# Peptides against a protein of PDB entry 4XPM, part 166

Target 1, 160 residues: chain A of PDB entry 4XPM
Amino acid sequence: VMLHSKNVKGFLENTLKPYDLHSVDFKTSSLQSSMIITATNGGILSYATSNNDVPKNSINEINSVNNLKMMSLLIKDKWSEDENDTEEQHSNSCYPVEIDSFKTKIYTYEMEDLHTCVAQIPNSDLLLLFIAEGSFPYGLLVIKIERAMRELTDLFGYKL
Target 2, 67 residues: chain B of PDB entry 4XPM
Amino acid sequence: DIKGTIAFDTHGNVIESTGVGSQRIEDIGDLSKVTLDAEGFAQVQGDSLLVHLYKRNDITLAVYTSA

## One batch from the design tools (peptide; made by RFdiffusion4, then SolubleMPNN)

Design b2_p25_6_s3 (from b2_p25_6, 10 letters changed)
Fold by OpenDDE base, seed 4:
Structure b2_p25_6_s3 (fold): chain B 160 residues (1-160), chain C 67 residues (1-67), chain A 25 residues (1-25)
Amino acid sequence: as target 1 above (160 residues)
Amino acid sequence: as target 2 above (67 residues)
Amino acid sequence: SELSEELDKFIKEGLEAIKKRLAEE
């Protein structure tokens, strides 16, 4: 199944859903946002946000989108710095992973009181970015984004 | 009786926590250094609770019990 | 979700394994 723009949006929306375990009493909040951004400029290609029932084209909606743009840019910058820093790549905030013979890295970043996770979609100019509340555990966030990337094979190798 | 749990990865980051485990995230530093037996088990005495460790596929589960 | 199911499976496995060890002591 080929990913179209609508399908990507729907996919990102689905990633927002919380995890609810039953073996133990553990449940997360929904992700605040899920985005696909460019690795070059941090530009948002697609995004989804939880509880974004703000009227369309309202000032509040614009401010919310602008906030996402700012966060995406900041995280892209940090990612770019780390990709050129060997020490940062060996920190416990970096997870080297391999998906279908493609190597990539998952980074965790604390941004203000938020927990974020970003990873380059294999062999592409795109980054997948999750933003969650501070209560969302980093270890789980990493697993979540890895599994999400495995479902984005159509974007592997995507170049701008 | 289980008083709580912590699951964490090889980087020491939390995957899940419940009960008293949620208040003992700082234990991960020490728990990650514990030598496990051949089957991936260990027991560690906490301040007042016993911690049971089980590790498989690079994920460690810590279970806190009163005894 | 698939991830939730896998994590539940792991945790359940661990809990059962720990219980088994305790019973054997």
Scores: peptide ipSAE 0.652, ipTM 0.940, DockQ to the pose 0.931
Fold by OpenDDE base, seed 5:
Structure b2_p25_6_s3 (fold): chain B 160 residues (1-160), chain C 67 residues (1-67), chain A 25 residues (1-25)
Amino acid sequence: as target 1 above (160 residues)
Amino acid sequence: as target 2 above (67 residues)
Amino acid sequence: SELSEELDKFIKEGLEAIKKRLAEE
């Protein structure tokens, strides 16, 4: 069954949940944002954010959304550059992965004080993007986004 | 008797850290170069701490102890 | 969380394995 926009939104909201271990005393913060954006233009198709304490339709909300739009565009641009750069694809910030016989890559990008990672949904024109605080470990962020992509099979092969 | 832990991937990126491990993320560079035995174990002497390494499935766990 | 469970399992496994090695030394 194809994911509806409502279902995608809910999925992204669930990805915001922090990572919590019990074997050792380790717990992360929630993700700041989780988004599905277009690989072509960096446009946001769906997003979730942990910062919901802003009045709706307020200037602060608008600025927040605009900030997300800016970040998504910047990350898309960096991703596009790296996808066309063999050297960057072999850098330590690039994780080649295979999901259900589909190959994709996970990139980690530091944006100001934030930790981000982005990955193309296999064979699609869509990118999955996680934005976290700087305290969120990159290795864990990569694992998290990989696991998330495995749940988005309905979007595999999606073309705009 | 564990003073802290670090788990990291093959890219040297942290997966988790606790205790003194959180203050020794820079150790990953050296720890990643340590030769493990056939079972995936190693020990590395630190300043005042002993680091125990366990690697499986491309994830390395470093455990810091006083001895 | 499935991810948490997997990593917890790994950490626990590693801790136990290290403890076992320490006992053998």
Scores: peptide ipSAE 0.652, ipTM 0.940, DockQ to the pose 0.898
Fold by OpenDDE base, seed 3:
Structure b2_p25_6_s3 (fold): chain B 160 residues (1-160), chain C 67 residues (1-67), chain A 25 residues (1-25)
Amino acid sequence: as target 1 above (160 residues)
Amino acid sequence: as target 2 above (67 residues)
Amino acid sequence: SELSEELDKFIKEGLEAIKKRLAEE
């Protein structure tokens, strides 16, 4: 079983949706970005953004895409460093999790004024990355990315 | 008579907050250390508000009431 | 979403449980 590129894009777009409770008055903003990137070089394989009002091939679009590329690279580098640092893996910013007997880790990173969350897709060379506004609580980001990871079983074990 | 809520995980990170709970995120440090009874409940007096705790499946819900 | 439904269910259960405890006191 394999997730096709168009299916992955649609999946990422769906993750952008805000959290909206009706039991209590609580609602988040949409995720700013959702991406699948390579763990090796931070290259973007697929992405979705909440702002789609930028004309194609415009300077603004180019800058936006370049910004995503830069952020993905920076987060990949930080993730790589932490994966080689046992002390960082024991901080409250690291969540060891198990999905269908596969182990992985979820990291939360504050990047400028943004809240980010990244996790290695189990046994793969891929990372799932969420970028949200600073008002998006980290605990909810972790739950959100964990639930999303459970829907990406087709990518488990994916090697470049 | 609920004045607000905070839900947080075992790492002390917020899942949701409403009402006065949104302004009392710093309470999580102390609330996370409270010993719960066998059913997962506790009550803690905080300032002028009473905090009711309910924990299940590694998520703690704090409910702030006037009494 | 499913996540919203799960969390709403948890919040509802917690609120009802707390209300029940208060009524028993």
Scores: peptide ipSAE 0.651, ipTM 0.940, DockQ to the pose 0.894
Fold by OpenDDE base, seed 2:
Structure b2_p25_6_s3 (fold): chain B 160 residues (1-160), chain C 67 residues (1-67), chain A 25 residues (1-25)
Amino acid sequence: as target 1 above (160 residues)
Amino acid sequence: as target 2 above (67 residues)
Amino acid sequence: SELSEELDKFIKEGLEAIKKRLAEE
């Protein structure tokens, strides 16, 4: 099964939705951004952002996209380093997970005041990246990205 | 009478927090070390609040009450 | 979402279980 760019974009947009509980008074903000990037170069293949108040083609939009590019590159680099660091893989910031018999890792990274998490789509050259506000709990962020990856089986094994 | 909650994972990271729990995230370090009974329960006295623990499927729920 | 429903279910389960324990004490 193939995922078209439009379908992926829509999927990522859906991941932005906030978490809201009714059993207790707990609600998060929407994710700031959700992206699929290349593990090789950190290039953005698809992205969604909750900040849609910027006029199209404005300088502010360009700046926001540039910021995402910077973030993706930084996180990709950190991820690459950690994938070659046994100690980092055993930290509380690394979650080994298994999805449909495929193994991958979820990493949490604090980027200034933002909470981020990234995970390699199983056996692929792609990374899924969530960026949230600092108030977004890491444990929930990890669960959220795990659930998202379970819906991206079409990208499992994708090689560039 | 629940004063707050914290849910956290096996890595000690928060899943959710409410009420006084949101102000006591630092408790997770100690709470994660508490020995649970066979049913996954524990009770810990902390400051003026009683903390009730319930763990299932690698998620721990801490409930803060006055008693 | 499904995630929120699952977590709500867990929390509700835990709250009720704790309440039950308290009542038995």
Scores: peptide ipSAE 0.652, ipTM 0.940, DockQ to the pose 0.900

Design b2_p25_6_s4 (from b2_p25_6, 11 letters changed)
Fold by OpenDDE base, seed 3:
Structure b2_p25_6_s4 (fold): chain B 160 residues (1-160), chain C 67 residues (1-67), chain A 25 residues (1-25)
Amino acid sequence: as target 1 above (160 residues)
Amino acid sequence: as target 2 above (67 residues)
Amino acid sequence: SELSEELDKFIKEMLDAIKKRLAEQ
């Protein structure tokens, strides 16, 4: 069982929405981007972005997509390195978590002035990747991606 | 009279911050080491403000008040 | 969103707990 591509796209678009904690008058910006990529080569299987003002097939769109491809590859490489580094797995930037008896890790990475968060979808060849502005707190970003992964059970165990 | 808040996780990373709490993120290092009572509460003096701590399910909420 | 509402409810409960503790002192 696996989610249809259009359902995954819609899911990622929904993850872009900001957190509004009105009980304490705290609100974030929207995520800049949300992606599902391959853990093997960082290829983008699906993505959503908050910038929808770029005309289709324009030079600006091509550059934007290419930028996402580059970021996904860089983050995949960093993730791969950390998965083979015991010391990095015990840093404050790594969150071991368990979802429905499946174990995975959430990593936070600062990419230039952006706050990013990446996690392997449990027992799969896929990574979920969030890219946010620097004002988006890492602790909240971790909660956001952990909760999002709980809705992707159909992708658990997916192999390329 | 609440002057601000900070919520943070067990890694010391911010979940949310408001008011004076947004300007005192550096307090997390010390606040994370405070011994809580059996019900998960503590009260500490932070500069000119009182800090009221409560921890539940690996989340700590710090509330800053004048008194 | 529903996800933010879940966390907001949790934070509100924690805030209320602190307020209750203060009222008892």
Scores: peptide ipSAE 0.731, ipTM 0.950, DockQ to the pose 0.900
Fold by OpenDDE base, seed 4:
Structure b2_p25_6_s4 (fold): chain B 160 residues (1-160), chain C 67 residues (1-67), chain A 25 residues (1-25)
Amino acid sequence: as target 1 above (160 residues)
Amino acid sequence: as target 2 above (67 residues)
Amino acid sequence: SELSEELDKFIKEMLDAIKKRLAEQ
């Protein structure tokens, strides 16, 4: 079964769910946002947000979407810079990973008071981007996005 | 008897923290340098608490106890 | 969630390993 646009949206919505490690009584908040963006221009192909209480087509909704667009562009730019910087790829903010023999990297970025992580979907022109509150630990965020990417095999190799 | 926990990865980034562990994130720097035994365990005295370490698959769990 | 349970199970196994070591002392 192929991942269609509707399925991608639903997938991203599902990633918003918090982690509950009840064995040690630890629970996170929901992700603020989850997005698939283009690696070239930072354009948003699909997104999900936890703040769904904003009226549709309202000025507040427009501003919220515009904020996501701004963040995606900023993160894409930082990612692009790091992909061309060997030193940055060896920092604690970069996690080399391998999924089904495909190699990619996960980057963590602090955006104001938010914790974010981004990763190139293997062999594709797409980035998966998670935005969380500052209380969401980076190590867990990295694990979360790695596991999520394993479910996006239909997008591996996707080129614009 | 457990006063708190910290789980962290090989980059020193937190995976989870609870109890007194949430107030001792700064310990990760030292804990990451502790030599583990052949089974992946170690014990370290940290201030007034004893820290029990176990590492598996690039994840280290630190459990804080009073003794 | 499914992914959350996977990690929780792993953390629990690690915690149990520590508890087991403590019991042996």
Scores: peptide ipSAE 0.731, ipTM 0.950, DockQ to the pose 0.882
Fold by OpenDDE base, seed 5:
Structure b2_p25_6_s4 (fold): chain B 160 residues (1-160), chain C 67 residues (1-67), chain A 25 residues (1-25)
Amino acid sequence: as target 1 above (160 residues)
Amino acid sequence: as target 2 above (67 residues)
Amino acid sequence: SELSEELDKFIKEMLDAIKKRLAEQ
């Protein structure tokens, strides 16, 4: 099934759901935000947030969106730097992965008190970005984004 | 009696932690160096707790017990 | 979620393996 803009939004909203590992009585919070951004400029193509209690067109909504724009730009910049840094690509913050014979990398970044991870959708100009609370373990965040990316095959190879 | 757990990946990053494991994240450094047997298991004596290790598919699970 | 269940199943299998090993001792 082809992913349309509405489908992407719904997909991102679904990624917000927490992980519940009831076998060991472990449960996370929901992701704070989930986004698809451009690798070139960090522009937000689609996003979802857990906080939906903000009135539309309010100052608070504008500030929230602006904050997401700021974070996406910062993360894109760091991602771009790391993609040009061999040492960073071999750090514990970089996970090379292969999905259906397509190679990509997952990076984890600390942003203030938030835990973030970002990955280039294979062979595309797009990045998938998760933002979580500091209590969300990085190892689990990496697993989460990898599994999520496997459902975005329609975006593999997407060029702007 | 399980007192807690830690699951971590090959980068030493936490996947999950529960119970006393949540307070012993620093153990990952040492636990990652433990030699596992042919089946992927090991047992390590910790601070008053016994740590049972099992690794499969790049994930290590540490289970803390009193004995 | 389905993704959560996948990992939980895996963790459970690992936990069960440890429990089984303990029972054999």
Scores: peptide ipSAE 0.732, ipTM 0.950, DockQ to the pose 0.880
Fold by OpenDDE base, seed 2:
Structure b2_p25_6_s4 (fold): chain B 160 residues (1-160), chain C 67 residues (1-67), chain A 25 residues (1-25)
Amino acid sequence: as target 1 above (160 residues)
Amino acid sequence: as target 2 above (67 residues)
Amino acid sequence: SELSEELDKFIKEMLDAIKKRLAEQ
């Protein structure tokens, strides 16, 4: 099965939805951004953002995209460093997980006032990246991205 | 009777927090060290509140009550 | 969302378990 660009975009848009735990009256904000980036260069292959209150083709939109590019690059670099650092992989900000017998790691990174979470799509050259407000708890963010990756089996093993 | 909740994972990171639990995130460090019974339950007295713990599938839920 | 509901259901079950334990005391 092939994932087309539109399908990926739609998937990422769906990941923006907040968590609403009615049982305990807890609700999050929507994710600010959701992206699939390359593990090699941090290039954005696809992205979705909840901040759509910006006129198209405006300077503000350009700045927003540029900001995403910057964040993706920074997170990719940090991820790459951690993948080569055994100690960092044993910190509380690293979650080794297994999805359908495929192993990967989920990392949480604080970016200024934002909470971010990144994970390599198993055996691929791709990273899934969530960016949320600081009020979004890391434990929940990890659950969210882990569950999301389970829906990206078509990208498992994808090489650039 | 529930005054708040905290759910946290095995890394001590918050999954959710409500009520007084939102103001007691620092309790996770101690709560994570509490020995649970065979059914996964424990009760700990903290400050003026009781904390009721239950762990299942690597998630711990702490419920704060007055008694 | 479906994923949100899944976790909510799980948390609900845990909460109910605690409530049940309390009622038995």
Scores: peptide ipSAE 0.731, ipTM 0.950, DockQ to the pose 0.894

Design b2_p25_7_s1 (from b2_p25_7, 12 letters changed)
Fold by OpenDDE base, seed 4:
Structure b2_p25_7_s1 (fold): chain B 160 residues (1-160), chain C 67 residues (1-67), chain A 25 residues (1-25)
Amino acid sequence: as target 1 above (160 residues)
Amino acid sequence: as target 2 above (67 residues)
Amino acid sequence: MSEEEKEALKKLFDDLMKEIEEQLL
């Protein structure tokens, strides 16, 4: 089954759901946003957000989307810098991972009071980006995005 | 008898924390340096709590108990 | 640490990881 644009949107929406770990009695909030953006310009190809109570075409919706665009651009820029910095790739904010023989990296970035995590979809021009509240622990966020990428094999090797 | 938990990765980042573990995030630095046995277990005596450690696949679970 | 304690701790670890995987999507 090929992953179409509509399927991608639905997938991103599914990633928003919170964790409720009964084994240890730990729960998180929902992700604020889940996005696929371009590694070149930080353009948003698809996104999902937990703030769906805002009326369509309202000023508040526009502001929300613009905020996402701004964050995606900033994170893309930081990611680009780190990809060209050997020291940053060996920091605690970088997780090298391998998925189906493809190597990629997961980065964690603090954006004001938000916790963000970004990873290049293997061999592609696309980045997967999660934005969560500050209460969402980075270790769990990294696990989440790594596991999510394993479900996006249809996007592996995607070039713009 | 569990007073709290911390799960963390090899980068020292938290995966989850509960109970007294949520107040002891600073322990991760020391706990990550503890020598584990062949099965991946260790016990560390804290100030007033006993910490039970288990590590597998680069993830460490710390369980805090009394005594 | 007793064998019983080890098994309990290992079980908790397994349960935790299982929940994380199950709640991904």
Scores: peptide ipSAE 0.773, ipTM 0.957, DockQ to the pose 0.807
Fold by OpenDDE base, seed 5:
Structure b2_p25_7_s1 (fold): chain B 160 residues (1-160), chain C 67 residues (1-67), chain A 25 residues (1-25)
Amino acid sequence: as target 1 above (160 residues)
Amino acid sequence: as target 2 above (67 residues)
Amino acid sequence: MSEEEKEALKKLFDDLMKEIEEQLL
């Protein structure tokens, strides 16, 4: 089954949902944004945002999209730097993971007051990026993005 | 008689926190160093609360109780 | 820690992890 662009968009939208862990009575906010971006230049291929209160094609929407573009580029740049830095790859902000025998890394980055998490989709030119509020704990965010990547096997090996 | 919980990973990052646990995130540093038994359990006395630890697959759950 | 306490703690852990796994999408 091929994951079409609309399916990817829908998937990203679904990742926005918050956790509500009744076993321990803990819940999170929704993700602010969920994106698939290029590892080459941080270009956004698909995205979802919980902020849908802005009219279409409004200045505010444009600003919001521009903000996402900026954040994606900044995070891509940081990711690229870390991928070329052995020390950063062994830092506490880097989680090496293996999915279906593919190795990748999950990075956590503080972006102002936001908690972000980014990971290269295995063997691809794509990055999965989650942006959450500062109240969203990093440990859970890491788990979330790992589990999300496991559902994106159709994108494994995707090259631009 | 659970007063709160903290779940955290091997990087010391919080997965969840509730109750008194949310006010004791700083305990993670010490809790991560606690020696667990063969089954992954331990108890640690901290202040007026007892912390029950269980770790499996790089995730530690700390449960705070009065005793 | 008693066996009963261990089982309760383990169950809580299992429940927590199950919820996390189930609530991705």
Scores: peptide ipSAE 0.774, ipTM 0.958, DockQ to the pose 0.796
Fold by OpenDDE base, seed 3:
Structure b2_p25_7_s1 (fold): chain B 160 residues (1-160), chain C 67 residues (1-67), chain A 25 residues (1-25)
Amino acid sequence: as target 1 above (160 residues)
Amino acid sequence: as target 2 above (67 residues)
Amino acid sequence: MSEEEKEALKKLFDDLMKEIEEQLL
């Protein structure tokens, strides 16, 4: 089934759920946010957040949305800088990966007390962005975003 | 019995940690340098714990036991 | 490490990876 805006929103909401690894008795918190943003301007095309307790049309909702917009723009800018910096691409914060013969990179960024992870959807103008609490380990976050991208093949090659 | 675990990637980033492993994240630096056998296994004697290592597809699992 | 210990460790690894994969969505 093709991914439409409604399907993408639902997909992002599904990525929010925490891990509960019974094999080793390890569990995480839910992701704070999951977003698809433009690589050009950091504009949010779709997003999901675990904070559903904010009243609609309230000042708190406006602030929450504005905060997401700010974070997406900041991370997009950092990503853009790193994509133009060979040293940063070879740093410990960059994971080169290949999905269905497409090459892309996963970056980890610490934003204040949050753990973030961003990756360009292969051959597209889109970025997938996960925001988690500091207790969410980066290694698992990288695995999560890599596996998530493998489910977004309909967006491969998407151009604005 | 298992006293704890650490799973980590080739960048030294944690995938999961439990038990005593959560208190020994600093061990990753040394554990990542351990030579594994042909099947991907190794044992490393720690201070008071034995560390059992298994690596496959760039992911290492370390299991801490008392013996 | 005995063969039984190796198999147990490998099984734990496999179980862990399986859980990570199945809990994505």
Scores: peptide ipSAE 0.773, ipTM 0.957, DockQ to the pose 0.790
Fold by OpenDDE base, seed 1:
Structure b2_p25_7_s1 (fold): chain B 160 residues (1-160), chain C 67 residues (1-67), chain A 25 residues (1-25)
Amino acid sequence: as target 1 above (160 residues)
Amino acid sequence: as target 2 above (67 residues)
Amino acid sequence: MSEEEKEALKKLFDDLMKEIEEQLL
């Protein structure tokens, strides 16, 4: 399995865009971050962030990346714990889903004032992670990540 | 005549909320328990608003109206 | 609920879901 980093990066960038639901006059903010991380150690394989006006290699960029690394690790750890906890898998924070006959789970996690959700890409060692502002409703975030995973079939079964 | 909306999933999590619906998120608990007809519809009289419900594929849309 | 109301509600639901799907990417 070949991972095309540029294609994945572009995909993640596209997921950042906000919803503007005219049918009900509801709109969201952009996702703060969208990432693919390893399920093993929470390492970031690819990521996209909003507000990409930070100069490259600047201190601000470094701090931003470091913050993402921290969050990804924390979320990975929580995910790992929940994957080994039957009770947590049946909690309100867990959404079992099936994509193309593959079963996976979507978890929602509150991180300070941020709304996050994470899901294992089916049959892979990878996690898809969305980080949004607190105003982004969890139900919509879950739908978003589920639909996003359906577009990542090339990563299904990816093993490190 | 729509005063607001709430869409929510079977976990009680909000998908979207608008208008008075944004101020009535606490209604989800009760709305989720409403018995729907064979087509997935119901009407519930609230304190001052009428709530129109439609559920399909584990998603419920609640529309608040004055009547 | 009248049939007309049901139709309107269903349409709103459909429109909402369609927008959600279309605005993923």
Scores: peptide ipSAE 0.774, ipTM 0.957, DockQ to the pose 0.798

